Peptides against a protein of PDB entry 3KDP. Designs and how they scored, part 140

Target 1, 230 residues: chain A of PDB entry 3KDP
Amino acid sequence: PFLIFIIANIPLPLGTVTILCIDLGTDMVPAISLAYEQAESDIMKRQPRNPKTDKLVNEQLISMAYGQIGMIQALGGFFTYFVILAENGFLPIHLLGLRVNWDDRWINDVEDSYGQQWTYEQRKIVEFTCHTPFFVTIVVVQWADLVICKTRRNSVFQQGMKNKILIFGLFEETALAAFLSYCPGMGVALRMYPLKPTWWFCAFPYSLLIFVYDEVRKLIIRRRPGGWVE

## One batch from the design tools (peptide; made by RFdiffusion4, then SolubleMPNN)

Design b2_p21_4_s1 (from b2_p21_4, 18 letters changed)
Fold by OpenDDE base, seed 1:
Structure b2_p21_4_s1 (fold): chain B 230 residues (1-230), chain A 21 residues (1-21)
Amino acid sequence: as target 1 above (230 residues)
Amino acid sequence: EEEKELEEIIKEGKEALEKLL
């Protein structure tokens, strides 16, 4: 997200405080929960045929798969960001290169895609309105990511959700997301304005996409063990 | 009712932010 912000020179879709809330709040408890996850029975039984080459290849493939999931997750957040800005008159094409003028407090006549002028304060309100739905999108997509992390080969339907700590982590991150989204004063403290509940559903297609992607990946691994998708 | 409460919270948040910016 932050790299796209720099490269595209668009208004910041996700604030630094929100990033810290993800890293310290929503990711930490799930990560601990995954450390206590029961290892997939097939993973633990797999002896590397060549300890040097097979380990390196597997680590690279895992890293690539998680990198792809992370990109889908980021795309979900950016989609929500662009929709909110478009509803407020800023089309995606108009946002390209706009950051310099957007962040300049002395420019109070930044035009939207329809010629409406926006003050600095108005622009910052819209920017901070995007932080919450971006964050919520990340959390909702992480539901799918955490669930798929339980297994490498088996379907979620085969392995099931037996780890109570992981389930607790999913509830905790969701409760934190709701608290940060709806608690009074979070707009001032964390630059996260309250979000209409309907916007939580904006992330669901991306969660489903990650889930389908992983199930397809696992299906390929089961059908072609030792392939480049593992 | 929840939508109205959210709209009020958003309004208050915007007004508070306008004072800080």
Scores: peptide ipSAE 0.013, ipTM 0.375, DockQ to the pose 0.022
Fold by OpenDDE base, seed 2:
Structure b2_p21_4_s1 (fold): chain B 230 residues (1-230), chain A 21 residues (1-21)
Amino acid sequence: as target 1 above (230 residues)
Amino acid sequence: EEEKELEEIIKEGKEALEKLL
């Protein structure tokens, strides 16, 4: 997110404190929950043919899968950001290069895509309104990520939701998201304004995309064991 | 003082935006 902000010179979609809350709050607890996931029966039965090469290949495949999921997650956040800004008159193409004028407190006549002028304060309200939905989008996408990370080969429908620690992690992450989104004072403390419950659904297409992607990946692995997708 | 004024404006603008969003 921050790199895209610098490169595209767009208004900041996610505050630094919110990023820290994601990294420390929403990513770490789920990661811990995954450490307690029971090893898939197929992973336990896999005799390492060559422990060094098979470990390296598996680590590369895992890192690539997590990298792809992370990219989908970021795209989900940016989608939500662009939807909110577009609903407020700022089309994505108009945001390119706008940051300099956007962040200048002395410029009170920044025009949107429709020629409406926005004061500095109005712009900052819209910016901070984007922070919460971006964060919530990350959390909702992480639900799918956590669910899919339970298994490498088996479908979620086959493995089920037996890990109580994972279920607790999902609940904790959701509770944290709700707390940060709706607790009084979070708008000032974290620059995260309250989010309408309807915006939680903006992330669902991306959660579904991750879920479908992983189920397809697992299906390919089941059909072609030892392929490059494993 | 500027932060307080900004907070008030943010509050008013937020209330206005909550009606729109």
Scores: peptide ipSAE 0.017, ipTM 0.479, DockQ to the pose 0.015; fails the geometry check
Fold by OpenDDE base, seed 5:
Structure b2_p21_4_s1 (fold): chain B 230 residues (1-230), chain A 21 residues (1-21)
Amino acid sequence: as target 1 above (230 residues)
Amino acid sequence: EEEKELEEIIKEGKEALEKLL
């Protein structure tokens, strides 16, 4: 997210506080919950043929898969960000290079894509309105990520939702997201303005995409053991 | 006033981060 913000010179889609809330609140408890997930029956039974090379390959492939999931997650957040700005009159193409004027407190006549002028305060309200749904999008996509990370090879349909700690982590993450999104004063304290509940659904296609991607990946691994997709 | 102070802190933090990156 931050790299795209710098390169595209667009208004900030995600605040530092929201990043900290993700890192400390939404990632930690679910990650701990995954440590208590039942080990895959196949991981325990297959000793690596070569403990040095096969471990390194598996670690690289795991890292790549998580990197790809993280990219899809970021794309979901940016999609939600661009949709909200477009609904407020700022088309994605108009946002390119706009940051300098957007963040200037002395410029009160920044034009949108339709020629409407926006004060500094109005622009900041729209910016902070984008922080919340970007965060919520990350949380909703993390639901899929947490569920798929239970197994490397087995389908979620085969493994099921047996880990009560994982289920608790999903509820905790969702409750935190709802609290940060809708609690009075979060706009001032965290620069997270409340959003319509319908915006939670903007992330669902990306959550589904991650789920389908991982199930297809796992299906390929099961059909072709020892392939580059492991 | 607290909102303005928070805005300034975040602005300074962003500027500092932009200088570091």
Scores: peptide ipSAE 0.000, ipTM 0.264, DockQ to the pose 0.017; fails the geometry check
Fold by OpenDDE base, seed 3:
Structure b2_p21_4_s1 (fold): chain B 230 residues (1-230), chain A 21 residues (1-21)
Amino acid sequence: as target 1 above (230 residues)
Amino acid sequence: EEEKELEEIIKEGKEALEKLL
């Protein structure tokens, strides 16, 4: 999010403090939970791999898969951001390069895509209105990511939800998202204005997309063992 | 007053970020 903010010179979609809350709150517990996930039922049945040949290929494929999931996650957040700004009169094309004027306190006549002028205060309210939905979108997408990352080859339906720590991580992440979204004072402290409960559902298509993507990937791996998707 | 505190927190946050970047 922050890299795109710098490169595209768009209004800040997600605050730095909120990013820290993701890294410390929503990513750490899930990462620990995955370390305690039981090995897939087939891993212990596999012959020892050649550590020189098989490791490098697998690391590249895993890195690409996580990179793709991370891209889908980012796209979900940015979609939510662009929808909110568009609902407030700022079309995505108009946001490109707008940051300089957007962040300038002395410019109180920034025009939207419809010619409406926005004061500094008004546009900052809209910016901060985007932070909470963006964050919540990331969290909802992470639900799918956490569930799929527990297995490499087996479907989630085959492996089941046996890891109690993973379940705890999902609840903790959700509770943190709810706290940051609805606790009084978070708008002041974190620049995360309260979110309409309906926006939680806007992230579900992306969560589902990640889930479907990974299940399809795993299905391909099961049908073509040793393929380039593994 | 709350808006002013809010502006100060934003300013401090931006300054802290500028020091990190």
Scores: peptide ipSAE 0.000, ipTM 0.259, DockQ to the pose 0.018; fails the geometry check

Design b2_p21_4_s2 (from b2_p21_4, 18 letters changed)
Fold by OpenDDE base, seed 1:
Structure b2_p21_4_s2 (fold): chain B 230 residues (1-230), chain A 21 residues (1-21)
Amino acid sequence: as target 1 above (230 residues)
Amino acid sequence: KLKEELEEIRKAGKEALEKLL
């Protein structure tokens, strides 16, 4: 997210405080929950054929798969960001290179795609309005990611949701997202303005996409053990 | 009721931000 902000010179879609909330609040508890995840029954039964090569290949393929999931998460957040800005008159093409003028306090006549002038304060309100739905999008997509992390080869439907710590982590990150999105003062403290409940559903297609992607990946791994997807 | 409360919070947040910015 932050790299695209720098490269495209667009208004900041995800604030630094929101990033810290992801790192400390949203990712930490899930990471702890995964440390206590019950080992997958097929992972425990599979001895590596070659402990040196098979481990390295598996770690690389895992890293690539999680990298792809992370890219889909970022795309989901950016989609929500662009939709909100477009609804407020800023089309995606118009946002390219706009950051310098957007962040300038002395420019109070930044035009949108329709010729409407925006004050600095108005622009910052719209920017901070984007931070919350971006964060919520990440949380909703992380539901799928955490469920994916539970199993390497088996479907979630086969192993089930038995880890109480993981379920607690999902509840905690969702409760944190709701708190940050709807608690008074979060706009001032965290630059996160309240989100309409309807925007939570904008992330669901991406969560579903990741879930489908993982189930397809796992299906391929089950059908072709030792393939490039493993 | 929730929409109204959210809109009030949003307005209050805007006003607070306008004072800080």
Scores: peptide ipSAE 0.011, ipTM 0.308, DockQ to the pose 0.022
Fold by OpenDDE base, seed 3:
Structure b2_p21_4_s2 (fold): chain B 230 residues (1-230), chain A 21 residues (1-21)
Amino acid sequence: as target 1 above (230 residues)
Amino acid sequence: KLKEELEEIRKAGKEALEKLL
């Protein structure tokens, strides 16, 4: 979020403190949980054919999986951001380059896509209204990510939810998201205004998309071992 | 090669996301 904020000069989609909360609160426990995930039963039964080549291929596959998933997470967050701003009169095209005027306290007549003028306070309320649902969208997308990352080639339905640490990670990130979204004072402290409960469900299509994508990917790997998708 | 490129994109995306998040 912050890189796109800088590069595209759009209003800040997610605060830096909230970013730190994601990194420390939502990603750390899941990452640990994945490290303790029992290796896929077929991987452990395979004698390493060539330790050097098999490590390189595995690192490549892991890196590719995380980057694709990370991109989908970012896209999900930005989609939510653009939807909220569009509902408030700011179309995505209009947001490009708007940051300079958006963040200027002395400009109180920033026009939206419909010619409505926005005061500094009004536009900051809209900005901070985006922070919470962006964060929640990331968390909801991470649910799918964490579940799919348990296996390289087996379906989630085949391996199941045996890792208690992963389940704990999912609970922890959800609890953190709920706390940041609904605890009084978070709007002032973290620039995260309270989220309507309905916005939690806005991210579910993206979580489902990731889940379906990974299941299809795994299905292809199972049908074509050694393919380019692997 | 496509795996490597996708992995670099994935790594860059993850690093970008980790920097963004």
Scores: peptide ipSAE 0.000, ipTM 0.176, DockQ to the pose 0.025; fails the geometry check
Fold by OpenDDE base, seed 2:
Structure b2_p21_4_s2 (fold): chain B 230 residues (1-230), chain A 21 residues (1-21)
Amino acid sequence: as target 1 above (230 residues)
Amino acid sequence: KLKEELEEIRKAGKEALEKLL
C-alpha cells in the first residue's frame, strides 16, 4: 500500500499506524494459524520424506502462502479504496499524480473527475474515511484467504473448521477490526474514521470471487493431477 | 509452471517491497 502511494503519487490509502496494526495485530495470528494448519495437513499427507528437505519445502510454502495472502489483501484494500474515492467523485485514473495537490494545504480547489472542487479539509476527511474500510476489507479478505489456505486440494467443505487456532484468529481479527472501526478516538489516534456497517459488505464480492476461484482451482487439481494449474 | 512463475513474481515483488519498506 505505501509503495503504491509513493510510486503512483495517489492519496494515502492506509495510514502507517494502521499498517502496523495489520502487520503486527491482524496478520500475525492468522499467519501462525495457517502455519499450524499447513503443518498438520502436510504431516497427514506425506510419508516422512527427508526431514531437512520437507522442512525447507514447508517453510517455503508457508512463506509463499503468506506472501500471496498479503498481496490479495492489498488488492482487496485498494479495491475498496478506489470504490470509496470513485463514489466521492475521484476516479482511479484521476488519482494518479494527484498526491502533491492533495496534500497541499494551500490548494483548496482540487478538482475531482467531475469538476467539483474540494478543500483540503474535505479531501482529508475522504482520505481518512478510506483508512477504516481498507483495514476492514483486509480482514474480510483474510477470512476467505485463511479458509482457502486450509488445504491445497480439498474443498473447504471437506476439510471443515477443525483448526481451533484459525477460528480464534478469525475471531480476534474481527474483534480488532470492530474495535478500531468503532472505538471512540480512533479517528484522531489512528486517522481511522468510524465505518458505516454497510462497508463491511464491500469486500464480500471480492472474498466470494477468491473463494469461488480457489474452489474451482482445487476442483481442477483433483480432477487433473499434475496439470498446469498446479 | 504458471504457479511457479506467479510465485517467482510474488517473491520478486516481496523482495522489492522489503527493500522499499
Scores: peptide ipSAE 0.000, ipTM 0.180, DockQ to the pose 0.021
Fold by OpenDDE base, seed 4:
Order: structure tokens, then C-alpha cells, then sequence
Structure b2_p21_4_s2 (fold): chain B 230 residues (1-230), chain A 21 residues (1-21)
């Protein structure tokens, strides 16, 4: 999020505190849950041929998988951000380079894509309105991510949801997202305005996309052992 | 002061959103 904010000079899609809540609140329990995940029966049956090389390859594959998933999560968050801003009159193309004028409190006539003038206060409200749904979108996408990371080769339908810690992590993330979205005072404390329940569904297409992508990947791995996707 | 400013922003935003919706 922050890299795109710098490169594109767009209004800040996610506040620093909200980023910290994601990194510390939503990523820790999942990481712990994955550490306690029961290994796939097929992975456990395969002893590493070379412990040093196979460990390094596995670390690279994990890093690549997390990198790809993280990119899809970011795309999901940005999609929600662009949808909200577009609904408020700011098309994605118009947001490019707008940050300087957006953050200037002395400019009270920033035009949207339709020629509507926005005061500084109005702009900050719509910006802060984006923070909550961006966060919620990441959490909802993380549901799919956590579920797919449970298995390397087997389908979730084959492995099942046996890890109670993973299930607990999903509930904890959801409860945190609900707390931050709907608890009184969060708009003042965290600049996270209350989220309409409909925005929870904005992330579902991305969660589904991740799920389908991973299931297809796993299907290819199962059908072609030793392929480039492994 | 920041709390008051944020409450004013929140109020103005709610009113703006109510006008846009």
C-alpha cells in the first residue's frame, strides 16, 4: 500500500495505525496457526533428499508464495479503495498525483472527476472512510490465504479444516475487524470510520479468486509432479 | 483539539455522505 502511495502520489489508502493492526493483529495468529498445522501426509512421507538444499528451496518457495499472495491481498485492498473513491466521485485516473492538493488544508476546492469541489474536511472524511474497508478487505482475503497455506499439494476439500488454531485465528481476525469497524470512538482513535456491512462483501471476489487460483495450482501439481509450478 | 477537529470532520462527513447517498 505505502509503495503505491509514494509511486502514484494518491491519497493515503490506509493509515499507519491500521497497517500496524494488520501486521501485528492479523498476521501473528495466522503465522502461529500455520506453525501448528498438521503437515500433509504426502509431505511427511517425503524425507528431504538433501536437508540443506531442500530447506533452502522450501524457504524460497514459501517466500515466493507469500509474495504472490501478498500482491493479491494488496490488489484486493486497492480495489476496495478505488471503488469507494469512485463512488464518491474520484476515478482512479484522477487520483494520480492528487495527494499534494488532497493533503493541503488550505485548498478547499479540489475537484473530483465530475467537477465537484471538495473541502479539506470532506476529503479527509472520504480518505478515512477508505481505511476501514481496506483493512476489512485484507482480513477477508487473509481468510482465503490462511486456508490455502494450510496445504501445499492437497485440496482444502481433501485435507479438511482440522486445525483448531487456524479456525480460532480466522475468528480472532474477524472479531478484530468488527471491533475496529463498529466500536464507538474508532473513527477518532484510529481514523477508521464505521463500515457499512455491504463492504465486507467487496473482498469476496478476491478471496474466491485466490482460492480458485490455489486449487488450480494444486491440481496442476498433483497431475504433473515435478513441474515448474511446484 | 484533535478530538474536536475529528468529531467536526466526522460530523461534516456524515452530512456529506448523507447528501451523496
Amino acid sequence: as target 1 above (230 residues)
Amino acid sequence: KLKEELEEIRKAGKEALEKLL
Scores: peptide ipSAE 0.000, ipTM 0.267, DockQ to the pose 0.015

Design b2_p21_4_s3 (from b2_p21_4, 18 letters changed)
Fold by OpenDDE base, seed 4:
Structure b2_p21_4_s3 (fold): chain B 230 residues (1-230), chain A 21 residues (1-21)
Amino acid sequence: as target 1 above (230 residues)
Amino acid sequence: SLKELLEEIIKAGLEALKKLL
């Protein structure tokens, strides 16, 4: 997300506080929960052929798979961002290169895609309106990420939801998202303006996409052991 | 505020990266 922001010179899609909440609030409990996940039934049955070389290959494949999931996650966040800005008159193509003028306090006549002029204060309200939905989108996508990260080869349906800590993590993330979205004063304190309940659903297609992607990936791995898709 | 400071740091970092790119 941040790299796209730099390259495209778009208005900041995610505020500092929301970034910190993702890095520290939403990722920590899940990461801990995965450490307590039960071993896959198929992993326990297969001893590594070569502990040194196979470990490195597996780590690379793991990193690539997480990289792909992370890209889909980022796309989900940006989708929500672009939808909100489009609803406020800023089409995605118009946002390209707009950041310089957007962040300039002395420019009070930044035009949207429809020729409406926006003051600095108005632009910042719209920017901060994106922060909460972006954060919530990340949380909703992380539900899928956490569930799929339980296993490398087994389907979620095969492994089941045995890790109570993982389930707790999902509730914790959801509670944090709800708190930041609906607690009075968060708009002033954290620049996270209240979220319409409908925005929770914006991430669902991407969560589903990640889930389907991972299940298909795992299915391919099961059918073709040792393939590049691991 | 700590928040404003962090935002300024991020903004400055982004501007610096823009100059390098």
Scores: peptide ipSAE 0.000, ipTM 0.196, DockQ to the pose 0.016
Fold by OpenDDE base, seed 3:
Structure b2_p21_4_s3 (fold): chain B 230 residues (1-230), chain A 21 residues (1-21)
Amino acid sequence: as target 1 above (230 residues)
Amino acid sequence: SLKELLEEIIKAGLEALKKLL
């Protein structure tokens, strides 16, 4: 988000403190929970891998999978950001290069895509209105990511939801998202204005996309062992 | 390989996102 903010000169999609809350608050417990996931039933049945050749292949394949998921996650956050700004009169194309004027306190006549002028205060309200739903979008996408990371090859339906620590991680990140979204004073403390409950659903297509993508990937791996999609 | 480069870019991007998030 911050890289795109700098490169595209768009209004800040996500505050730095909110970002830290994602890394330290929402990702830590899920990451720990994955360490306690039960070994896949097929891993224990596999012959000992050659540690030199099979490690390199597995690292590449894991890196691609996490990289692709991370890109879908980022796209989900930006989609939510662009939808909110578009609903407030700022179309995506109009946001390109707008940051300089957007962040200038002395410019009180920044025009939206429809010719409406926005004061600095009004612009900051809509900017901070984007922070919360961006954060929530990341959390909702992380639900799918955490669930799919339970297994390398097996479907989530085959592995099941047996890890109570993983379920706790999903609950913790959701509870944190709800706390940050609805606790009084978060607009001042974290620049996260209260989220309309309907915005929780904005991320669901991306969570579903990640889930479907990973299930299809795993299905291909099961049907074609040693394929480039492992 | 292009794949490794993309993975490193994605990893670096994710790490950068993790540093920014």
Scores: peptide ipSAE 0.000, ipTM 0.245, DockQ to the pose 0.023; fails the geometry check
Fold by OpenDDE base, seed 2:
Structure b2_p21_4_s3 (fold): chain B 230 residues (1-230), chain A 21 residues (1-21)
Amino acid sequence: as target 1 above (230 residues)
Amino acid sequence: SLKELLEEIIKAGLEALKKLL
């Protein structure tokens, strides 16, 4: 998000505090849950393989999986951001290069795609309205990621929801998202304005996409062990 | 150790997020 913010000069889609909440709050507990589950799955299935080659393969697989999933998460967040701004009169094309005027407190006549003028206060409310649903979108997409990362090769339907740590991570992540979205004062403290419950559903297509993508990936790995898709 | 693996996963996740964010 921050790189796209710099490159495209768009209004800030995700605040620094929300990034910290994602990195330290939302991603840490899921990462812990996944590491416990990977350790448990590896302990149950692997005779001692060569620890050097297994670490390298594991690091590459993790890096590729997290890289791909992270890209889909970012795309989901940006989709939600563009939908909210479009509903408020700012089409995606109009946002390109708008940051300079958007962030200037002395410019109170920034025009939207329909010629409506927006004061500094009004456009900052819209910007901060994007922070919460961007965060929630990442959380909803992470639900799919957590369920997916439970198994490297097996379908989620085959392994079931036996890991209590994963379930706890899902609840904790959801509770954190609800707290940040609806707790009084978060708009002032974190620049996260309250989210309409309907915005939780904006992420579901991306969550489903990740789920389908991973089930297809796992199906390919099962049919062609040792392929480039691993 | 499990702790080292956790730290590596967290670090990789954070780095991936930093690249994507």
Scores: peptide ipSAE 0.005, ipTM 0.256, DockQ to the pose 0.039; fails the geometry check
Fold by OpenDDE base, seed 1:
Structure b2_p21_4_s3 (fold): chain B 230 residues (1-230), chain A 21 residues (1-21)
Amino acid sequence: as target 1 above (230 residues)
Amino acid sequence: SLKELLEEIIKAGLEALKKLL
């Protein structure tokens, strides 16, 4: 997200405070939950035949999978960002290079794609309105990611939701997202303005995409052990 | 079943997305 913000010079899609809330609030409990996840029976049974080569392959593949999942998460967040800005009159093409004028408090006549002028305050409200949906998108996509992390080879449907700590983590991150989205004063304290309930659903296609991607990946691994997808 | 729950969540999400778009 931050790299696209720098490269495209678009208005900031996700604030630093929101990033901190993700790192401390949404990632910590899931990470703890995964530490208590019982290793998949297949992971436990396969001692690395060669600890040096098989560990390196596994680390590389995990890194690639996390990189791909992270890209899908970012795409989901940017999708919600661009939709919100488009609904407010700022089409994606118009946002390119706009950051300098957007962030200038002395420019109160920034035009949208339809020629409407926006004050600095109005622009910042729209910007901060994007932070909450972006955060919620990450949370919804993390549901899929956490479920995916339970298994390396088996389908989620085969292993089921047995980890109570993981279920608690999913509840906690969702409760945090709801708190940040709807608690009075969050707009002032965290620059996270209230979210329309409908925006929660914008992330679901991306959550599904990650889920399908992982199920396909796991299916390939099951059919072709030792492939490049492992 | 977990499968049915996920299918319902996906269906609800897609329907909601169609209403937003």
Scores: peptide ipSAE 0.000, ipTM 0.248, DockQ to the pose 0.032

